# Peptides against a protein of PDB entry 5HOI: the designs that were tried, part 108

Target 1, 351 residues: chain A of PDB entry 5HOI
Amino acid sequence: FRYMPFSPAGTPFGFTDRRYLTMNEVGYVSTVKNSEQYSITVSFFDVGRFREYHFEDLFGYDLCFLNEKGTLFGQSKTGQIQYRPHDSIHSNWTKIIPLQAGERITSVAATPVRVIVGTSLGYFRSFNQFGVPFAVEKTSPIVALTAQNYRVFSVHYSQFHGLSYSLSELGTSSKRYYKRECPLPMSLPNINSDMKKDANLDYYNFNPMGIKSLFFSSYGDPCIFGSDNTLLLLSKWRSPEESKWLPILDSNMEIWKMSGGKETTDIHVWPLALAYDTLNCILVKGKHIWPEFPLPLPSEMEIRMPVFVKSKLLEENKAILNKKNEIGADTEAEEGEEDKEIQIPVSMAAE

## One batch from the design tools (peptide; made by RFdiffusion4, then SolubleMPNN)

Design b1_p15_2_s4 (from b1_p15_2, 6 letters changed)
Fold by OpenDDE base, seed 3:
Structure b1_p15_2_s4 (fold): chain B 351 residues (1-351), chain A 15 residues (1-15)
Amino acid sequence: as target 1 above (351 residues)
Amino acid sequence: SKREKFKKLIQELLS
């Protein structure tokens, strides 16, 4: 096993000179190899809100995280990181993360308020948005990171214990754990069954964990999308004893149903984000399970969330609305139709 | 609906 640099929804080069470093609901970051250099482009889905920009990369950034305020880049071997705000008001900053012999940065994440660096030795490094360090913590080896506001979802790997996850909040003075290195019930890629296609071997060499992406939902729930094309959502994470992973979408099954039961082995979901009950994704047709160039427009896949997840989300939305009303923000809440019975997927109705 | 749009897109990809 080798620790590889991971970025959310990042793609391999394959046989090309270009790849996506990362993509999500905000946009996509591409890199093109130009001899010994790279050209990086940061593109956005909302072209009215953000301006596309590019720059020459002399370092060969292989890690990336995109948010609404900026892009974090990292070089897994050298330990160099760079944060680039999307606006011209804030300056770019660069830092070198000290790495031990054989240590790699395995993942980076950035929010408007935090920067996080995870390593193959399990060093968890936290910074503010200006690159000022808060802390260094030793954890199990980190293989993936995502963050939203002050919350961090980390995936860890041990050869002895397999996959685990942590959910933490990075306050100003301390890190709080909601979950700390708990077992992650995600299936790893099966080398023997899936590797019959050369394209799958290239992807496995790029991403041996098979984590296509991880993100927070619009409600702040950790989500992970593995090699089995199942979207897992961490429900009830505020209640340590009640917290469970929910398989909220089997994307292969949903594509198969929507095809009318045809063979769909050449159609792939590439996950971007979960907004309410909708998975934003790229639909990919072809031999490769990842999007090529140019990037297709994002598609919206409706998720039949379990009724108990919807009710909790509605309660949280009502609580957020009530807090906004107490603060005197006259936002006309459109009364969305409350009464549509979300049919529980038959696979979940067997409990 | 979102579901109908997505279903149509899958059908277009399979044609």
Scores: peptide ipSAE 0.498, ipTM 0.943, DockQ to the pose 0.593
Fold by OpenDDE base, seed 5:
Structure b1_p15_2_s4 (fold): chain B 351 residues (1-351), chain A 15 residues (1-15)
Amino acid sequence: as target 1 above (351 residues)
Amino acid sequence: SKREKFKKLIQELLS
């Protein structure tokens, strides 16, 4: 086993000179090999809100995380990271993460308020948006990271214990755990069955965990999309004893049903984000399970959650709203946790 | 609907 650099929905080069470093609901980041350097382009789905930009990469960034305010880049071997705001008002910054012999940066994440770096030795490094360090923690080896606001979803791997996950909040003074290195019930890629096709071997060598992406839902729930093309959502994570992973979508089964039961082995879902009851994704046709160039337009896949799952998510969201209203009465503390009112679409309550 | 649009796109990819 080898720890590989992971970025959400990143694609391999394959036999090409280009790949996607990352993609999500905001946009996509591509890199093209040009002799000894790379050309990076940061593109957006909302072309009215953001302007596409490019730059020359002399470092060979192999890690990326895109948010609404900027793009974080990382080089897994050298430990170099760079944050680039999308606007020209805020300055770019660079930092070198100190790495031990054989250590690699395995994942990076960035929100408008936090930067997170995870390594193959389990160093979890936190920074503010300006690259000022908060803390260094030693965890199990980190294989994937995502973040939303102050919350971090981390995936860990050990050869002895398999996959685990943590859910934490990075306050100003301390890290809070909601979940700490709990078992992650995600299926790993099966080397013997799936690798009969050369295209699957190339992807496995790029991403041996088979984690196509991980993100927070619009409701702030951790989501993971594995090699089995099942979307898992962590429900009730605020209640340690009630927390569970829900298989909310089998994308292969839904494509098969929508085809009318035809052969669909050349049609693949590439996950971007979960907004309410809708998986934002790229539909890929071809031999490779990942999108090629040019990137197809995003598609919206409706998730038909069972009524008992919808009701629980609605109860959880109501309990969040009620707790916010109870806390809002007594403490005048101006701490701008604008936890935006997640308007539950009326459509989720009616079916 | 979103489902009908997605179903149409799957049928277009299968043609």
Scores: peptide ipSAE 0.499, ipTM 0.943, DockQ to the pose 0.526
Fold by OpenDDE base, seed 1:
Structure b1_p15_2_s4 (fold): chain B 351 residues (1-351), chain A 15 residues (1-15)
Amino acid sequence: as target 1 above (351 residues)
Amino acid sequence: SKREKFKKLIQELLS
């Protein structure tokens, strides 16, 4: 097994000199090979809010994370990271992450307040937005990271236990775990079935976990989109005993239904973000399961929960409402609006 | 609707 650098919705070079390092709801980062150098472009979907910028990359950055305030770059082998704010007010900074022999940076994430580096040996390194270190923790080997505000969703791989995940909050003084190395019920790419197409082999060599992307929803729920093209959402993660992965979208089945039952083997969903009940994605037509150049405009796919998940969520929401009505007498405790468990909208359960 | 727009785009990609 080989640990590869992972970035959310990153694409391979394939047979080209260019690829996407990452893409999400904010924009997309591309890199082009220019002999021994690379030219990186940071592009945005909201051209009125942000100005596209480019720079020459002498280091060969193979890791990237884009947020609303800046772009984090990383080099998996050298341990170099660079943060570039989108504005000209804040300075760029560069740091070298110390790596052991054979250790690689496998994923990086950045929020407006935190920078996170994960490695193939399971070193979890946290920084503030200025590159000041907080802590180093040893975990199971990290294969993917995403972050929103102070929260981090990490995916781990062990040869003995397979895929696991953690959900943590990086406060000012301490790390809190909501979930710590719990089993992740995501299907891994099947080498024997999927490798019948050369395009799938190239993608597997680039991303052996088949994680197309991972992100937090607009509700702050961890989401993962695997090689099976199923969007998984972690529901009820604040309640350790009630927390579960929900298969909220089978994108292949939805495309098939929308086609009227035609063959859709050349149409692929490339995930960007989940905003409320809508998957923001790129629709890809072609042999490759990933977007090529130029990037198509983002598309909005409405999430329809499977009937079996929908019924169970409706029953659980009714049971919660009934319990609240039984307990709902006297305590006016102004528990601040921020800690309310974001219920999956009843609208996703109604249609 | 969002669904109708997406369905139309799928149909355009399949034509």
Scores: peptide ipSAE 0.497, ipTM 0.943, DockQ to the pose 0.563
Fold by OpenDDE base, seed 2:
Structure b1_p15_2_s4 (fold): chain B 351 residues (1-351), chain A 15 residues (1-15)
Amino acid sequence: as target 1 above (351 residues)
Amino acid sequence: SKREKFKKLIQELLS
């Protein structure tokens, strides 16, 4: 096994000079190899909100994370990272992460308030948005990271324990764990059955964990999309004993149903984000399971699972809160009430 | 609906 640089929804070069470093609901980052250098382009789906930009990359960035405020780049071998705000008001910054012999940066994540670097030796490094360091923690080897606001979803790999995950919050003074290195019930790529196709071998060599992407939902739930094309959502994560992974979408099964039961072996779902009850994705037609150039427009897959119950319960809870505020109870609304986890009734999870 | 739009796109990709 080799630790490879991971970025959410990143694609391999294959037999081409170009790849996507990352993509999500905000946009997509591409790199083109020009002899010994690279040209990077940061593109956006909302062309009215953001302006596309490009730059020459002399370092060969192989890690990327895109958010609504900027793009984080990393070089897995040298330890160089760069943050580029999308606006021209804030300056770019560059930093070198100290790496031990044989250590690699395996994943990077950035929010408007935090930068996170994970390594093959399990060093978890946290920074603010200006690259000021907070802490260094030693964990199990990190293979993937995503972050939303102050929350971090990390995936770890051990040769003895397989895949695990952590969910943490990076406050101003301390790191809180909601989950710490708990088992991740994700299927790994099956080398023996799937590697008969050269295209699957190329993807496995690029991403041996088969994690196509990981993200937070619009409701702040950790999501992961593996090689089995199943979307897993972590529910009840605020209650450590009640927390469970929900298989909220089998994308292969949904594509098969929508085709009318035709063979769909050449249609692939490439995940971007989960917004409410819809998976934003790229539909890929062809031999490769990843999008090529040019990038197709994003598509929306409706999810019929209990996420719909969560939206209804959120609306009901907001309506209850608004009614309590109208009844003139001078209960100081502690700023913490917006973050109460909605309990989904067990009866509604069985349909 | 979102589902009908997606179903139509799958049918177009299979044609």
Scores: peptide ipSAE 0.498, ipTM 0.943, DockQ to the pose 0.528

Design b1_p15_3_s1 (from b1_p15_3, 11 letters changed)
Fold by OpenDDE base, seed 3:
Structure b1_p15_3_s1 (fold): chain B 351 residues (1-351), chain A 15 residues (1-15)
Amino acid sequence: as target 1 above (351 residues)
Amino acid sequence: DETFEAIKKKAARRE
């Protein structure tokens, strides 16, 4: 196993001179090899709100995080990071993260208010949006990061314990944990089954954890999309005892349904974001599981609560309704047809 | 591929 630089929805070069460093709901960042240099382009889906820009990269940035205010770049080996605001109001800044011998930056994240750097030795470094440091914490080795506002979702790896996750809030004076190095019930890539396809080997060498992306939903819930093409959402994370991972979308099953039950082994979902009840994604056709150039327009896949979670929610809602009826509240129970797929209630998202 | 275009059409953004 090797710690590789991770960026949300980043793609390998493969046999090409270009790749996506990252992509999400805001846009996509591409890099092209120009001899010993790279040309980076930051592109946006909302061309009315944002202007595409490019620059020459002399450092070979292999880490990237895009948000609505700027782009964070990182070089995994040198420890260099750069933040580039999309506007001209704020200046670009560059910093070198001190790395120990053999340490790598494994992931970076940026919000309008925080910059986060995670390393292969488990150094968690937090900064403000201007690159002023807050703290350095030692955790288990960090393999992936995402952040929204003040919240950070971190994925950790141990050779002995596999994947774990943390959910934290980076206030002005202190870090709060909602979850701290809890087991992450995500399947790792199966080397023996997946390596039968050359395209899967190239992707495995680029991303050995198989985490295609991680993000916060529009409701502020941590989401992760693994090599099994299942979208996991962390529900009820504010209540430590009630918090659980929900498999809210099997994207292979959804593609199969959309096809009318045809073979779809060459059709792939590339995750971008979760907006309300829809997974924003790129639909990819071909040998490679990742999008090539040019990037196609994003598609939307409706998320569905698993039937076993739906039944529990119906039982819990019936139990709540029965308790309300025992308390003498004349709530007309609309007999909602049993066949309506319950979307994740807003109360399960963001509580 | 008609199947892929049919999936794209079903997964098109709701305007």
Scores: peptide ipSAE 0.380, ipTM 0.887, DockQ to the pose 0.541
Fold by OpenDDE base, seed 2:
Structure b1_p15_3_s1 (fold): chain B 351 residues (1-351), chain A 15 residues (1-15)
Amino acid sequence: as target 1 above (351 residues)
Amino acid sequence: DETFEAIKKKAARRE
């Protein structure tokens, strides 16, 4: 097995000189080979909020993570990372991550407040947004990372145990685990069935785990989209004993339904983000399961989970909180109440 | 492809 650099929704070069390093709800990062150098472009879906920018990459960045405040780049072999704020007021910074012989950076993530680096030997390195280190932890080998605010969703691989995941919070003084190297019930790509199609082999060589993307939902729930084209959401992660992965969307089944039951073997979903009750995605037509150039406009696919209940329960909880505040109970606003997981009533999980 | 355009129309962002 070879550890490959992973970035959320990154695409292979294939037979081209260009690929997407990453894409999400904010935008997309592309790289073009130009002799021994690369030209990187950071593009945005909200062209009114953000300005596209480009730069010459002499290092050959193969890792990327895009957020609303900046872009993190990494080079898997050399250990070089660079953070580029979108705002010109903030300075770019570069750092070299010390790597052991044969060690690779396998994934990077960045939020407005944290930078995370994961390696093939399971070194988990955390930094602030300015590249000041917090800690180095030894975990199982890291194959994928995503982060939102202070929370990190990590995917690990063991030759003996397969895929596992962790969910952690990177506070100011310490790392808290909500989940620590728990089994991840995601199917790995089936080499024997998929190898009959050359296009699938190229993608497998680029991403042997078949993780197309991972992200946090708009509600802060960890999501993963595998090679089976099923969106999994981690529900009840604040309650260790009640936490479960929910298959909230079979995208192949949804495409089939949208077609009116026609054969749709050449139509693919490429995941970007989960916003409320919709999967933000690129619809791809063709032999390749990934988007080519130019990038199509994102589409929205409704999920089957009663997220409509989560929004109503949020409104009801806000209305209950507002009523409690009107009743003049001097309950000190403990900063901890905004992060209470809304209990979804059991009756709505059964359809 | 009419099927692909029909899917795109159904998966269009709700403005």
Scores: peptide ipSAE 0.377, ipTM 0.887, DockQ to the pose 0.463
Fold by OpenDDE base, seed 5:
Structure b1_p15_3_s1 (fold): chain B 351 residues (1-351), chain A 15 residues (1-15)
Amino acid sequence: as target 1 above (351 residues)
Amino acid sequence: DETFEAIKKKAARRE
């Protein structure tokens, strides 16, 4: 296993001289190889709100995070990071992250108020938006980061424990954990099944974890989109005991439904963000599971949140029980049902 | 591809 630099929805070069470093709901960052140099372009979906800009990259930035205020770049091997505000009012800043021998920056994240750097040795480094350091924490090896406001969603990998996640808040005085290195129920890419297609091998070499993207929803819930093309949302994360991952969208199933039940093996969802009840994504046609150039317009895929209206399920279960009682089926209702977890009918999980 | 365009139309942003 090799720790590779991860950026949300980043694409490989493949056989081309260009790739997306990152993309989300704000925009997309592309890089083009020009001999030993790179030309980076920061593009936006809202062209009225933001001005596209470009610059020459002499460092070969392989990490990127885009937010509404700026773009964070990182070089995984050298430890160089650069923050570029979109507005010309604020200055760019550059910093070198000290790396140990063999350590790599594996992921970077930036919000309007925080910059986060994660490494292959599990160093979690936090900064303000001006690059002033707060703290360094040692965690399990970090493979992916995203952040919203003061919150950080981190994915960790251990050879012994597999994938784990943390959810933390980076206050002014201290880091709070809502979740700390809890098991992440995401499947890793299956080398034997997926590697039969050369395009999947190229993507696996670029992203061995198969994490296409991770982000916070518009409601501030951690989301992850794996190689299985399932969108997972962390629900109830404020309540440690009630916290669970919800498979809120099977994108392959949704494409299949949208096709009218046709074969859709060459149609792919590339995740950008979760806005309310819609996955903002790029629909991709072809051999590659990632978007090529030019970037297509984003699409919106409706998520079916299992709205556990606990009340509706209780009412429906009461209505089913009342109908069974009217039909005279002497099923001994054992009195102890008040505390039974309402089993979600398998049908509602599949609709 | 007609199927792809049909999916893309269904997944189009609500204006």
Scores: peptide ipSAE 0.382, ipTM 0.887, DockQ to the pose 0.519
Fold by OpenDDE base, seed 1:
Structure b1_p15_3_s1 (fold): chain B 351 residues (1-351), chain A 15 residues (1-15)
Amino acid sequence: as target 1 above (351 residues)
Amino acid sequence: DETFEAIKKKAARRE
């Protein structure tokens, strides 16, 4: 296993000189290789609210996080980070994160109030939006970070325990944990099954955890989208005993349904954000599971909680039975059928 | 691809 730099919805170069460093609901950050340097462009979906900007990158930034106020860049090997506000009123700042021998920055996150740096040795470094340090904490190795306001969702990897997650709040003087290194029920990419397609090997080499993205929902719930194309949401995280991961969308199944049950092996969902009950995403057609250039317009995919509410299925079955009885079929429904296994209609079993 | 355009059209109508 090798720790790779992770950014939310970042794409590999593949066979091209360009890639997305990150993308979300705010916009997308691209980098183009130009000899020994890179040209970075920060683009936005709301062109009325934000102005696109670009700059020359002499450091080769391989980490990025975009928010509504600025963009954080990082170089995984050198430990250099740069924050660039979108507004020209605020100054850019650059600093070097001290790294041990072989340590890498694995992920960075930024909110309007916090900057977070996670490393392959499990150093969790917190800063304010001006790059003033708060604390350094030692955790299990960090593989992914996202943040919203004062909250941080971190994914950790252990060779012994696999994936875990933490959910924390970064106050002014203290870090509060809502969840601390709890098991993350996400499957890792299977090298032997998935590597039969060259495009999957390229993506695995770029992102060996298979985490396409992680974000907070509009309600502030941690979300993760893995290599299985299932959107997981952490429900009830404020109540430790009630907290659970919900598989709120199987994107492969939803694409299959939208197609009318056709083969859709070359159609992929690339996650951006969860807004209310819709996954904001890029629909990708082709060999690569990630978007190419130019970036298509985002699409919305309705989340369906796979809650077989046994009560709704019973109500729908009663409504179907009542409609059949109104059509004058005097079939005496013997009262004894209440305990029969509710045959999930084949349409709903494929749902 | 007609299938892909049909999916995009379904996803875009939820906006």
Scores: peptide ipSAE 0.379, ipTM 0.890, DockQ to the pose 0.477

